# Designs tried in a protein design run: peptides against a protein of PDB entry 1IK9. Part 243

Target 1, 211 residues: chain A of PDB entry 1IK9
Amino acid sequence: MERKISRIHLVSEPSITHFLQVSWEKTLESGFVITLTDGHSAWTGTVSESEISQEADDMAMEKGKYVGELRKALLSGAGPADVYTFNFSKESCYFFFEKNLKDVSFRLGSFNLEKVENPAEVIRELICYCLDTIAENQAKNEHLQKENERLLRDWNDVQGRFEKCVSAKEALETDLYKRFILVLNEKKTKIRSLHNKLLNAAQEREKDIKQ
Target 2, 207 residues: chain A of PDB entry 1IK9 as posed
Amino acid sequence: MERKISRIHLVSEPSITHFLQVSWEKTLESGFVITLTDGHSAWTGTVSESEISQEADDMAMEKGKYVGELRKALLSADVYTFNFSKESAYFFFEKNLKDVSFRLGSFNLEKVENPAEVIRELIAYALDTIAENQAKNEHLQKENERLLRDWNDVQGRFEKAVSAKEALETDLYKRFILVLNEKKTKIRSLHNKLLNAAQEREKDIKQ
Target 3, 195 residues: chain B of PDB entry 1IK9 as posed
Amino acid sequence: MERKISRIHLVSEPSITHFLQVSWEKTLESGFVITLTDGHSAWTGTVSESEISQEADDMAMEKGKYVGELRKALLSVYTFNFSKESAYFFFEKNLKDVSFRLGSFNLEKVENPAEVIRELIAYALDTIAENQAKNEHLQKENERLLRDWNDVQGRFEKAVSAKEALETDLYKRFILVLNEKKTKIRSLHNKLLNA

## One batch from the design tools (peptide; made by RFdiffusion4, then SolubleMPNN)

Design b2_p29_1_s1 (from b2_p29_1, 12 letters changed)
Fold by OpenDDE base, seed 3:
Structure b2_p29_1_s1 (fold): chain B 211 residues (1-211), chain C 211 residues (1-211), chain A 29 residues (1-29)
Amino acid sequence: as target 1 above (211 residues)
Amino acid sequence: as target 1 above (211 residues)
Amino acid sequence: SEEEEKKKKEEAEKKLKEEEEKEEKELAE
């Protein structure tokens, strides 16, 4: 089961932060349980897949688009733009919400809620879920932080090895060329010496033929 | 101001999860505000630095050690080992907690709390704090995840460059040695050829003298 | 760049070859 808790403001009680909990299985389209609380009272309703389909049809909206709007309204919290207006009557237990666009305001959905007999139990469970979520997210943060520190160390180690490899390649090339030039110069000197001895021997032979 | 919310179980109501909120400035030693709630009622008390010092003295415990025990009792939640026992009387508003060790149980502290007139406001603020903490921790998680993915890419890029550098170094060494051997062999062959020509010229001159 | 290293290597090989041809010409007089 998935759960999202959002802060909402009711048009009837704009000074009192309300909490909207939505619980669902896999997809919001399959139905959900909605819970509203003001920290003293709680109200709950179950919305079926058939009700979601009926509300989409009543709105003449494509079901996937309608579910997408439900997700934005009910799960995202009222984003900073007050695009969604929430209304609730404590007397009728009727919850409805509207989408406010620049030129069009329309009712997006409506639910009959039931007043919870023991709101403290619902509130305690909601706080427990928040505390569990905090603990899980903290554990994930600590894990990701340790992985980040590991990856940074590993990066620095490979970077340092790479820089050493580049320097060692350049040093190797320079050393090999220097050694090569030295040995070649020795061989060139020996070739020149042998060639001069051959020329001298030929000149002496030409002198011996000329007596 | 720092805040920690913990789940506790009261000895008087072991079936009902209570929430213990502690709020402090910089250090718990400087004093704190404690709030207890069951999701319906709330109770609050302020504990001063002088009261903490007095309780440490009354226990004949070193202040730093005492504050360390307060931090474990009040901020960590009852760890899995039920080392801390919490007691609260709704009639007297007297909150006290004990540390249970194998051979010693002792009262660690006690606070007079006042019943909050509007518990819903305290509960709403507590839920708001939990939701804000969840949002902040999620944003940190998403940031750390993106940094982890960046560091992993950067590591793979440097690793691939390092492997190419190693292979290029080995290839360079092998190529330079092969070229060096080829040129040296040519020079050695030329030296041998010139030496043989010198020997032949000397032998021909010795024949011409005998002739 | 790899192309600049290759050019420097070709220029060094060309200079070595020109020096060898000069030394062979000075040995042939």
Scores: peptide ipSAE 0.012, ipTM 0.793, DockQ to the pose 0.024; fails the geometry check
Fold by OpenDDE base, seed 5:
Structure b2_p29_1_s1 (fold): chain B 211 residues (1-211), chain C 211 residues (1-211), chain A 29 residues (1-29)
Amino acid sequence: as target 1 above (211 residues)
Amino acid sequence: as target 1 above (211 residues)
Amino acid sequence: SEEEEKKKKEEAEKKLKEEEEKEEKELAE
């Protein structure tokens, strides 16, 4: 089961933060349980898939679009405070919410809730769920932090190897050219020496012909 | 101000999860506010630095060690369920807790609490703090995830550059040696040609002398 | 740049070849 808790303000009690819990299985479209609390009282209602479909039909809205609007209203938490208006009557246990657009406000949905006999249990369970969610998110954050530290170490290792490879390439090129020039100069010196010996031999032969 | 909320079980009400909120400025040693709730009632007390020092002295414990034990008891949440035992009297509003060791149990601290007149406000504020903490942890999680993805991309880029550098170094070495061998072979051929010319010139001179 | 390294290599080879051709000319007078 998936769950979302959001802060809402009721039009009837704008000074008191209420909490809207929505619980569902896999998709909000299949139905959900809605729980409202002010920290003293709690009210719960179940909304079926058939009721969601009927509300969509009554609104002349495509079901997927309607469920998309329900998800924004009920699961977003405080979106921009002005887009969704929540109403609840403690007397009738009737909960309804409106979407406020620039030029038009319309009722998006309405649910009958039942007053919970033991609101303290609902509130304790809600706080437990919040604390569990905090612990899970902390564990995930610690995991991601350790992974980021690992990735940063791995990056620094490869970067250092890359810089060494660049320097080693430049050093290799320089060393190979220096060695090449040395051997080339030795060969050039030997060629010059052999040429001088040939010239001397030719000059001696020309002297021997000239007696 | 720093805050921690923990689930606790009271010896008097082991079937009902209680919530222990501790709030402090910078260090627990400087004093703290303790709030206990069962989701219906709330009780709050303020513990001063002087009371913490007096409790440490009464226990014949060094203050830093005592504060270390307070931190474990009050801020750890459910440590292993058996190490710290919490007691609260609703009648006296007296809260005390014990440390259970293998061979000895001892009272670690005791606080007078006051029943909150509007527990719903305390509970709403507590839930708000939990929801804010969830949102902050989610934002941190999303940030760490994006950083992780960045670091992984940066690692893959440097790794690819490193592999190219290694391949380029090997290719450079091979190419420089091939070119060096070509030039060296040309110079060796020229040396051999000059040596043959010298030998021929010497043989011709020896023929001219025999002639 | 790989192109700049290639150009430097071609220029170094061209200089080596020009020096070899100069030394062959100085050996040939």
Scores: peptide ipSAE 0.012, ipTM 0.793, DockQ to the pose 0.024; fails the geometry check
Fold by OpenDDE base, seed 1:
Structure b2_p29_1_s1 (fold): chain B 211 residues (1-211), chain C 211 residues (1-211), chain A 29 residues (1-29)
Amino acid sequence: as target 1 above (211 residues)
Amino acid sequence: as target 1 above (211 residues)
Amino acid sequence: SEEEEKKKKEEAEKKLKEEEEKEEKELAE
């Protein structure tokens, strides 16, 4: 079961915040339980999948699109102000809501609610759910924070290893070239010395031939 | 202003969950407002810094330690079961709580509450605060989730660069050594050739002298 | 960058080859 609680303003009681709870199984399309409270009284109604389908048909709206509008109206608490208008009669227990567009407002849906005999139990359960949701979200937040701190440490460790690898590569290249140049210069010096010895030996031979 | 709502069980009404709200400025030691509700009735009291100090003195407890016990009792909702026992009389509006230790239970504190005339307003405000807290915690969780995803990408990028740097270092070292060996071998071959030419020239000179 | 590493490698190759050619020229006078 999924559940969403939102704040709504009723046209009939604009001075008091009402709370709209919607409960459903997997998808809002399968039907839902709607509960309205003002913190003193509570009203509950069950909306079936057949009623949702009938309302979609009566509106000539595709069911998935209609359910999408229901989801926006009933589950998105403080949407942009005044896009959805909520109406409730305490006498008739009739709840209806309208979608306000720029050029056209239309009734989106309506539900018959029943007054709950013990509203305190519904209100307590609603507060319990809010407190449980807060605790779950805090636990998720603490987990994500610890994971964030772990990922930051792991990033710093790899970054430091990468910088060391870059420096070690440059140092290795420089050292290898320096060593190579030294060894090459020694070999060049030996080659030059041997060439000079050969030239001297040839010049001495030419002197010895000239007697 | 800071605020905490917790569920408590009253000894006088163990069958119904009560909600304990505590509100304070910066520190619980500076005083607090306590509100109790059962979802139908609400009771509120103000506890001053002087009352907290007096209760600590009456208990012969250091004020900071006493405030630490108040924080555990009043702000830690479902602590370990039965460590704190809450009592409330609807007739006297007297709220008191006890700390239960293994060998000793003692009264930790007591407050005079007043019945709220319009409990619906207090309940609505309490639900509003819960819904705001849920929204804030959700926004924090979404932020932390996005940051964790960023840090994971950044880690993967640095890790990939590090692995490339390691491979490039090994490849560079291997390539430089191969090149150095080739050039050194050429120089060694030239040195050997020149030495052989010198030895031959010396042997020819020795033959010419024996002639 | 991979391009800078490749360029450094090519420049190092070129310097080694230029030094070898210079040594061959200095040995051929």
Scores: peptide ipSAE 0.012, ipTM 0.793, DockQ to the pose 0.022; fails the geometry check
Fold by OpenDDE base, seed 2:
Structure b2_p29_1_s1 (fold): chain B 211 residues (1-211), chain C 211 residues (1-211), chain A 29 residues (1-29)
Amino acid sequence: as target 1 above (211 residues)
Amino acid sequence: as target 1 above (211 residues)
Amino acid sequence: SEEEEKKKKEEAEKKLKEEEEKEEKELAE
C-alpha cells in the first residue's frame, strides 16, 4: 500500500492546518482511502475505482487525465499557487475540492467522509508513518552521502592517474625522439666520414695513375 | 532551535504509542522543552540548565556523561533493547525515566509537565514539523542521487580516457621503436656498403701496386 | 607498472646500444 500525507487549508477553516492522508494499492485509479484530520478530529472515506470512473465520465474527462488531476490535488496539497481549493463541512461530512485556473474554476471531485470514533489512534498512526518515513529517508541519505564521498575519492584517484599518464606519454615521446636524433646524428657522421675516406682514396688513386 | 520527535511506550499505557518531542538551543545541556502526546492530550515541560546540572550532581555523574545519557534516552526513544523505561502519571503530570542495564536499574531523570490546553495545535505543529523534515530529506536525497549519478558518469569518462591513454602510450612506444629500428637498419646498410667500397678500393690499390 | 615499463625501456635501449657498439667493433679489424 502506498500513502501520502499533505497539509491543506480548508476554505471553512483557513487558520487551521488540516492534514490529508491518501492511501492506495499500486495505482490511485484502483481506488483509495482518504483521511482528513485537524489534530483533534478525524474523518475517513473510501473511494472505489467505480466512483473514480464515474467522476471522470461526469466531468467528460479522459480517465487517465482525471486520475492525474486527482494525484496532483490529493497528493501535493494545495500546491504553491493555490491551484486546488479544499472544502469540508464538518456537519454533513461532505468533502469537495476545486481546481482554480486563471479563466476556469471547476469542482474536481467530492467525497462523503465519516467521522472517526477514535481520532487519537488515527493521529498516532499518522505520526508513526511520518517518523518511519523520516528514519527511512535519513538512512537513505546517509547511504547516498557515503557513496558520494566514495565516488568522489575514486574520481580523484583516477583523475590523478590520468594526468600522470598524459605527462608520462609526453615525456616518453620527447625522450624517444631526443635519443633517436642522437643516434641518427652519430650514424650520419659515420656515413660522412666514410664518404670522405672514399673521396680521399679516389683522389690518391688518381694521383697514383698520374707518374 | 533543534528538535527531535521519538515514539515511546509508557509503563502505564504500554498499548498506546506516545510521542516525545524534545526541543533545544545548540546543546541539550543548555536546557530543553519536552512535549509528550498520545494524539489526544499533550503535556509540556521546560527543563533549565540548572536543573540538568542538579540532576547530574544528585546522581554523582559527570555532567557531560549525564547529558550523553539524556540524549540517548530522550532523542532515541526506548531504543531497540528497551534500555530506557518511561513513566508518566497523567494525574500528577510527573514524568520520569529509568535506565535498565543487566545488573543495574536506576532513575535517570524526572520532569513535572503541564497539560496543554489546546493539544490539537501542538499535534498539528508536530505533524507539520514531520512533513517539513520529510520534504527536506526528500529534496536532499534527490540532490545526492543526481550528484552520485553525475560522479559515476564523470568517473566512467575519466576511467575510459585513462585506459585510452595507457593504450596510446604503449602503442606510441612500440611505433617509435619500430620506426627507429627501420631507420637505423637503413643507416647500418649504408655504412656496410661504404665499408665494402673502401675495402674494394684498397684491394684495387694493392693490385695496382703489385701490378 | 610505470616502473616496469621504465625498466623495460632502459633494458631495450641498453640492448640497442650494445648491438651498435658490437657492430662498430666488427667494422673496425
Scores: peptide ipSAE 0.015, ipTM 0.795, DockQ to the pose 0.023; fails the geometry check

Design b2_p29_1_s2 (from b2_p29_1, 15 letters changed)
Fold by OpenDDE base, seed 1:
Structure b2_p29_1_s2 (fold): chain B 211 residues (1-211), chain C 211 residues (1-211), chain A 29 residues (1-29)
Amino acid sequence: as target 1 above (211 residues)
Amino acid sequence: as target 1 above (211 residues)
Amino acid sequence: SAKEKEEEKKKAEEKLKEEEEKEEKELKE
């Protein structure tokens, strides 16, 4: 079961915040339980999948699109202030809501609710759910924070290893070139010395031939 | 202002969950407002810094330690089930709580509450705070999730650069050594050739002198 | 002749220099 609680303003009681709870199984399309409370009284109604389908048909709206509008109206608490208008009669227990567009407002849906005999139990359960949700979200937050700190350490460790690898590559290249140049210069010096000895030996032979 | 809501069980009403709200400025030691509700009725009291100090003195407890016990009792909702016992009389509006240790239970504190005339307003405000806290925690969780995903990408990028740097270092070392060996071998071959030419020239000179 | 040996010496020095420059180029590539 999924559950969402949102704040709504009723046209009939604009001075008091109402709370709209919606409970459903997997998808809002399969039907839902709606509960309305003002913190003193509570009203509950069950909306079936057949009622949702009938309302979509009566509106000439595709069911998935209609359910998408229901989800926006009923589950998005503080949407942009005036897109959805909520109405409730305490006498008739009739709940209805309208979608306000720029050029057209239309009734999106309506539900018959029943007054709960013991609203305190519904309110307590609603507060319990809020407190459980806070605790779960806090636990998730603490987990994500610890994971963030871990990932930051792991990043710093790899970054430091990378910088050491870059420096080690440059140092290795420089050292290898220096060593090579030294050995090469020694070899060049030996080659030059041997060439000079060969030239001297050839000059001495030419002197010895001239007697 | 800081605020905490917790679930408590009253000894007088063990069948119904009560909600304990505590509100304070910066530190619980500076005093706090306590609100109790059962979802139908609400009771509120203000506890001053002087009352907290007096209760600590009456208990012969250091104030900071006493405030630490108040924080555990009043702000830690579902602590281990039976460490704190809460009592409330609806007739006297007297709220008191005990700390249960293995060998000793003692009264930790007591407060006079007043019945709220409009409990629905207190309950609505309490639910509003819960819903705001849920929204804030969700926004923080979404932020931390996005940051964790960023840090994971950044880690993968640096790890991939590090692995490339390692491979490039090994390849460079291998290539430089191969090139160096080739050039050194050429120089060694030239040195050997020049030495052989010098030896031959010396042997020819020795033949010419014997002639 | 002394001139031919001086030319052979010059050619050997030039060839040594060309090989040194070639090796220095191969070391810089």
Scores: peptide ipSAE 0.008, ipTM 0.793, DockQ to the pose 0.234; fails the geometry check
Fold by OpenDDE base, seed 5:
Structure b2_p29_1_s2 (fold): chain B 211 residues (1-211), chain C 211 residues (1-211), chain A 29 residues (1-29)
Amino acid sequence: as target 1 above (211 residues)
Amino acid sequence: as target 1 above (211 residues)
Amino acid sequence: SAKEKEEEKKKAEEKLKEEEEKEEKELKE
C-alpha cells in the first residue's frame, strides 16, 4: 500500500493545520482511503474505484484526467495554496475540495468521512509512519552519500592515471626523439668519415697518376 | 534549535507507543525541552544545564559521560529495546528512565513534566516537523542522486579519455619506431654503399700498382 | 593545442627532412 500525508487548510478552520492522509494500492484510480486529522479528532473514509469513475462521469471528465487532478489535489501536499480549496463539515462529516482557476472554481470531489472512535491510535500510527519514512530517507541519504564519496575517489584515481598517461606519452615522445637523434648523428658522422676517406683516396690516385 | 522525535514504550503503558520529543540549542548539555505524547495528551518539561550537572554529580558520573548517556537514551530512538526503560506517571507527571545493563539497572535521569493544555497544537506541530523533515530529506536525496549521476558521467568521461590516452601512447611508440627504422635503414644502406666504393677504389689502386 | 603540437611535430619532421635533404645536397659538389 502507498501512502501520502499532506498539510491542508480547511475553509471552516483556516487557523488550524489539518493533515490529509491518502492511502491506496498501486494506483489512486483503484480507490483510496482518506483520513483527515486536526491532531485531536480523526475522520476516515473509503473511496472506491466506482465512486471515482462516477465522479469523473458527473464532471464530464475523462477518468485518467480526473485521477490526475485527484493526485494533484490530494497527494501534492501544499501546492501553491490557492489552487485547491478544502472544505470539511464536522457535523455532517462531509469532505469536499475545489479547484480554483483564474476564471472558474469547480468542485473536484466529495467524500463522506466517518469520525474515528480512537483518534489517538490513528495519530500515533501517522506519527509512526512519518518516523519510519524519515528513517528510510536517512538510510537512503547515507547510502547515496557513501556512493558519491566512492565515485569521487574513483574519479580522482582515474583522473590521476589519465594525467600520468599524458605526461608519460610526452616523456616517451621526447625520449624516443632524443635517442633517435643520437643514433642518427652517429650514422651521419660515419657517412661523413667515409666520404672523406673516398675523397682522400681519389686525391691520392690523382697524385699517383700525375710521375 | 535542534530536535529529535523518538518512539518509546512506557513501562506503565507498554501497548501504546509514546513519542518523546527532545529539543535543544547546539548541545544537549546546555539543557533541553522534553515533550511526551501518546497522540491524545502531551506533557512538556524543561531541563536546565544546572539540573543536568546536578544529576551527573548525584550519579557520581563525569558530566560529559552523563550527557553521552542522555544522548543515547533520549535521542537514539529505539536503540535495542532492552537498554533503556522509560517510566511516566500521568498522575504526578514524573518521567524517569533507567539504563539496563547485564548485571545492573540504574536510574539515568528524572524529569517533572507539565500537562499541555492544548495537546492538539503540540501534536500538529510535531506532525508538521515530521513532514518538513521528510521534505528536507527528500530534497537532499534528490540532490545526492543528481550529484551521483553527475559523478558517474564525469568518471565515464575521464575513463574514456584515459583509455584513448593509453591507446594513443602505444600507437605513438609503434609509429615512432617504424619511422626511425626506415631512416636508420636508409643511413645503413648509404654506409654500405660508401664502404663498397672504398673497397673498389682500393682494389683499383692495387691493380694499378701491379700493373 | 593538440593540433598545434601536431603542426609543430609536422614542421619539425619537415625541417628535419629539409636539413637531411640539404646535408645530402651538400654531400653531393
Scores: peptide ipSAE 0.006, ipTM 0.794, DockQ to the pose 0.025; fails the geometry check
Fold by OpenDDE base, seed 2:
Order: structure tokens, then C-alpha cells, then sequence
Structure b2_p29_1_s2 (fold): chain B 211 residues (1-211), chain C 211 residues (1-211), chain A 29 residues (1-29)
């Protein structure tokens, strides 16, 4: 089961933060349980897949798009731009929410809720879920931090080896060329010396022919 | 201000999870505010630095060690081994906690709490803090995940460049030696050819002298 | 004498070979 808790503001009680919990199996489309609380009272309702489909049809909206709007409204809270407005009558237990766009405002959905007899249990369970989520996220954070530090060390080590390899390649090339030039110069000097000896021998032979 | 919320079990109410909130400035030693709730009622007490010092002295414990035990008891909950036991009288509003070791059980501290008139506000604020902490930890986890993915890419890129540099160094060395050997062999062949010409010239000169 | 020239040739070939071996050693170090 997946769960999301959001803070919301009710139009009837704008001074008191309410909490909207939504619980579902795999997909929100398959139905969900909605719980509303003000920290003293709690209200719960179950929404079936058939009710979600009926609301989509009544709105003449494609079901996947409608479920996408439900997800934004119910799982994100009001959002930073007050795009979603929440209404609840504590007397009738009727919950409804609207989407407010610049040129269009419309009711997105409505639910009949039931007042929970033991709200303290629902509130305790909600706080437990928050604390568990904090602990899980902290453990994940510590893991990711340690992995980040490891990857940074490993990167620095490879970078340092790469820089040494580049420098060693340049040094090797320079050294090999220097050594080769020296050996070539010796060979060139020998070739020149042998040519001079041949010229001298030819000149001596030309002298010997001239007696 | 720092804050920690923990779940605890009271000896008087072992079937109902209670929540222990501790709030402090910089260090727990400077004093703290403790809040206890069962999701319906809340109780709050303020503990001063002087009271913490007095409790440490009364225990004949070094203050830093005592504060270290307070931190473990109040910020970690009971712990997985029930090392800390929490007691609260709703009638007297007296809260006390014990440390249970294998051979020693002792009272670690005690506080007089006051019943909060509006527990719903305290509970709402506590849930808000949990939701804020979840959001902050989620954002940090997403950041660390993206950074780890970046560092892994950067590591793979440098590793691949390093391997190419190693291979290029070996290939360069091999190619330079091959080229050098070819040029040296040409020079050696020229030297041998010039020596043969000198020998032939010397043999012809010896024929001309015999002639 | 032909023998002295052959010995001088042989010494020149030996010197050429010693220098070739020295150069091959200097190229390997």
C-alpha cells in the first residue's frame, strides 16, 4: 500500500492546518482511502474505482487525465499557487475540492467522509508513518552521502592517475626522440666520415695515375 | 532551535504509542523543552541548565556523561533493547525515565509536565514539523542521487580516458621504436655499402700497384 | 699485404659490429 500525507487549508477553517492522508494499492485509479484530520478530529472515506470512473465520466474527462488531476490535488496539497481549493463540512461530512485556473474554476471531485470514533489512534498512526518515513529517508541519505564521498575519492584517484599518464606519455615521447636524434647524428657523422675517406682514396688514386 | 520527535512506550500505557518531542538551542545541556502526546492530550515541560546540572550532581555523574545519557534516552526513544523505560502519571503530570542495564536499574531523570490546553495545535505543529522534515530529506536525497549519478558518469569518463592514455602510451612507444629501427637499419646499410666501396677501392689500388 | 688488408677489413667489420651492438644496447636502455 502506498500512502501520502499533505497539509491542506479548508475554505471553512483557513486558520487551522488540516492533514490529508491518501492511501492506495499500486495505482490511485484502483481506488483509495482518504483521511482528513485537524489534530483533534478525524474523518475517513473510501473511494472505489467505480466512483473514480463515474466522476471522470461526469466531468467528460479522459480517465487517465482525471486520475492525474486527483494525484496533483490529493497528493501535493493545495500547491504553491493555490490551484486546488479544499472544502469540508464537519456537519454533513461532505468533502469537495476545486481546481482554480485563471479563466476556469471547477469542482474536481467530492467524497462523503465518516467521523472516526477514535481520532487519537488515527493521529498516532499518522505520526508513526511520518517518523518511519523520516528514519527511512535519513538512512537513505546517509547511504547516498557515503557513496558520494566514495565516488569523489575514486574520481580523484583516477584523475590523478590520468594526469600522471599524460605527463609520462609526453616525457616518453620527448626522451625517445632525443635518444633517437643522438644515434642518428652519430650515424650521419660516420656516413660523412666514410664519404670523405672515399673522396680521399679517389684523389690519391688520381694522383697515382698522374707518374 | 533543534528538535527531535521519538515514539515511546509508557509503563502505564504500553498499548498506546506516545510521542516525545524534545526541543533545544544548540546543545541539550543548555536546557530543553519536552512535549509528550498520545495523539489526544499533550503535556509540556521546560528543563533549565541548572536543573540538568543538579540532576547530574545528585547522580554523582559527570555532566557531559549525564547529558550524553539524556541524549540517548530522550532523542532515540526506548531503543531496540528497551534500555530506557518511560513513566508518566497523567494525574500528577510527573514524568520520569530509567536506564535498565543487566545488573543495574536506576532513575536517569524526572520532569514535572503541564497539560496543554489546546493539544490539537501542538499535534498539528508536530505533524507539520514531520512533513517539513520529510520534504527536506526528500529534496536532499534527490540532490545526492543526482550528484552520485554525475560523479559516476565523470568517473567512467576519466577511467575511459585513462585506459586510452595507457594504450596510447604503449602504442606510441612501440611505433617510435619501429620507426627508429627502420631509419637506423637504412643508416647501417649505407655505412656497410660505404665500407664495401672503400674495400673495393683499396683492392683496385693494390691491383694498380701490382700492375 | 692482402692478409693485412683482410685483417684490417676484419677489424673494421668487428668495430662496425661492436658499434652496432653498442647502439642496439643504447636504444634498449
Amino acid sequence: as target 1 above (211 residues)
Amino acid sequence: as target 1 above (211 residues)
Amino acid sequence: SAKEKEEEKKKAEEKLKEEEEKEEKELKE
Scores: peptide ipSAE 0.008, ipTM 0.793, DockQ to the pose 0.418; fails the geometry check
Fold by OpenDDE base, seed 4:
Structure b2_p29_1_s2 (fold): chain B 211 residues (1-211), chain C 211 residues (1-211), chain A 29 residues (1-29)
Amino acid sequence: as target 1 above (211 residues)
Amino acid sequence: as target 1 above (211 residues)
Amino acid sequence: SAKEKEEEKKKAEEKLKEEEEKEEKELKE
């Protein structure tokens, strides 16, 4: 089961933050349980997949698009743009919400809720879920932080090895060229010496022929 | 202001999860506000730095050690070892907690609370704080996740450059040695050829002298 | 003649220099 708790403001009680809990299995399309609370009272309703389909049909909206709008309205909380307006009657237990566009407001959905007999239990469970979520997120955060520190060490180690490899390549090239030049110069000197000996031998032969 | 909310069980109401909120400035030693709620009622008390010091003195405990025990009791929640037992009288509004050791239980601290007139406001604010904390931790987790993905890319890039550098170093060394061997072999062949020419010239001179 | 030997010596030195320059090019490629 997935759950989302969001803060909403009701048009009837704009000074009192309400909490909208939505609970569902896999997708909101399969139906959901909605719970509203003001921290004293709670109201709950179940919305079936058939009701969601009927509301989509009544709106002449494609079901996936309608569920997408429900997800934005019910799971995102009131975004900062007040695109969604929430209404609730404590007398009728009728919850409805509207999408506000520039020139047109329209009802996006409506649900009959039931007043919870023991709101304290619902509130305690809601707080427990929040505390569990905090603990889980904190554990994930601590894990990701340790992983980041590991990755930074691993990066620094490879970077340092890379820099050493670059320097070692340049040093190798320089050393090999220096050694090669030395050996080549020795060979060139020996070739020049042998050529001079051949020239001298040829000159001596030509002297011996000339008596 | 720092805040911690924890779940506790009261000895008087073991079937009902209570929530213990502690709020403080910088350190618990400077005093704190304690709030207890069962999701319907709330009770709040302020504990001053002087009261904390007096409780430490009454216990004949060093203040830092006492504050350390308070921090474990009040901020950690009931750890799985039930080392801390919480008691509350709704009639007297007296909250006290004990540390349970193997052979000795002792009162660690006690506070007079006041019943909150509007518990719904306290509960709403508490839920708001939990939702804010969830959102903050989620944003931190999303940031750390993106940073981990960045660090992994950066590591792969440097690793790939390092492997290319190693291969290029080995290729350079191999190529330089091959080229050097070729040139050295040419020089050795030339030196051998020049030596043979010198030997032939000397042998021809020796023939010309015997002639 | 002494001049012909000096010319042959000069040609041998030039050939040695040309071979050295050729080897130095082959080392730079």
Scores: peptide ipSAE 0.008, ipTM 0.793, DockQ to the pose 0.347; fails the geometry check

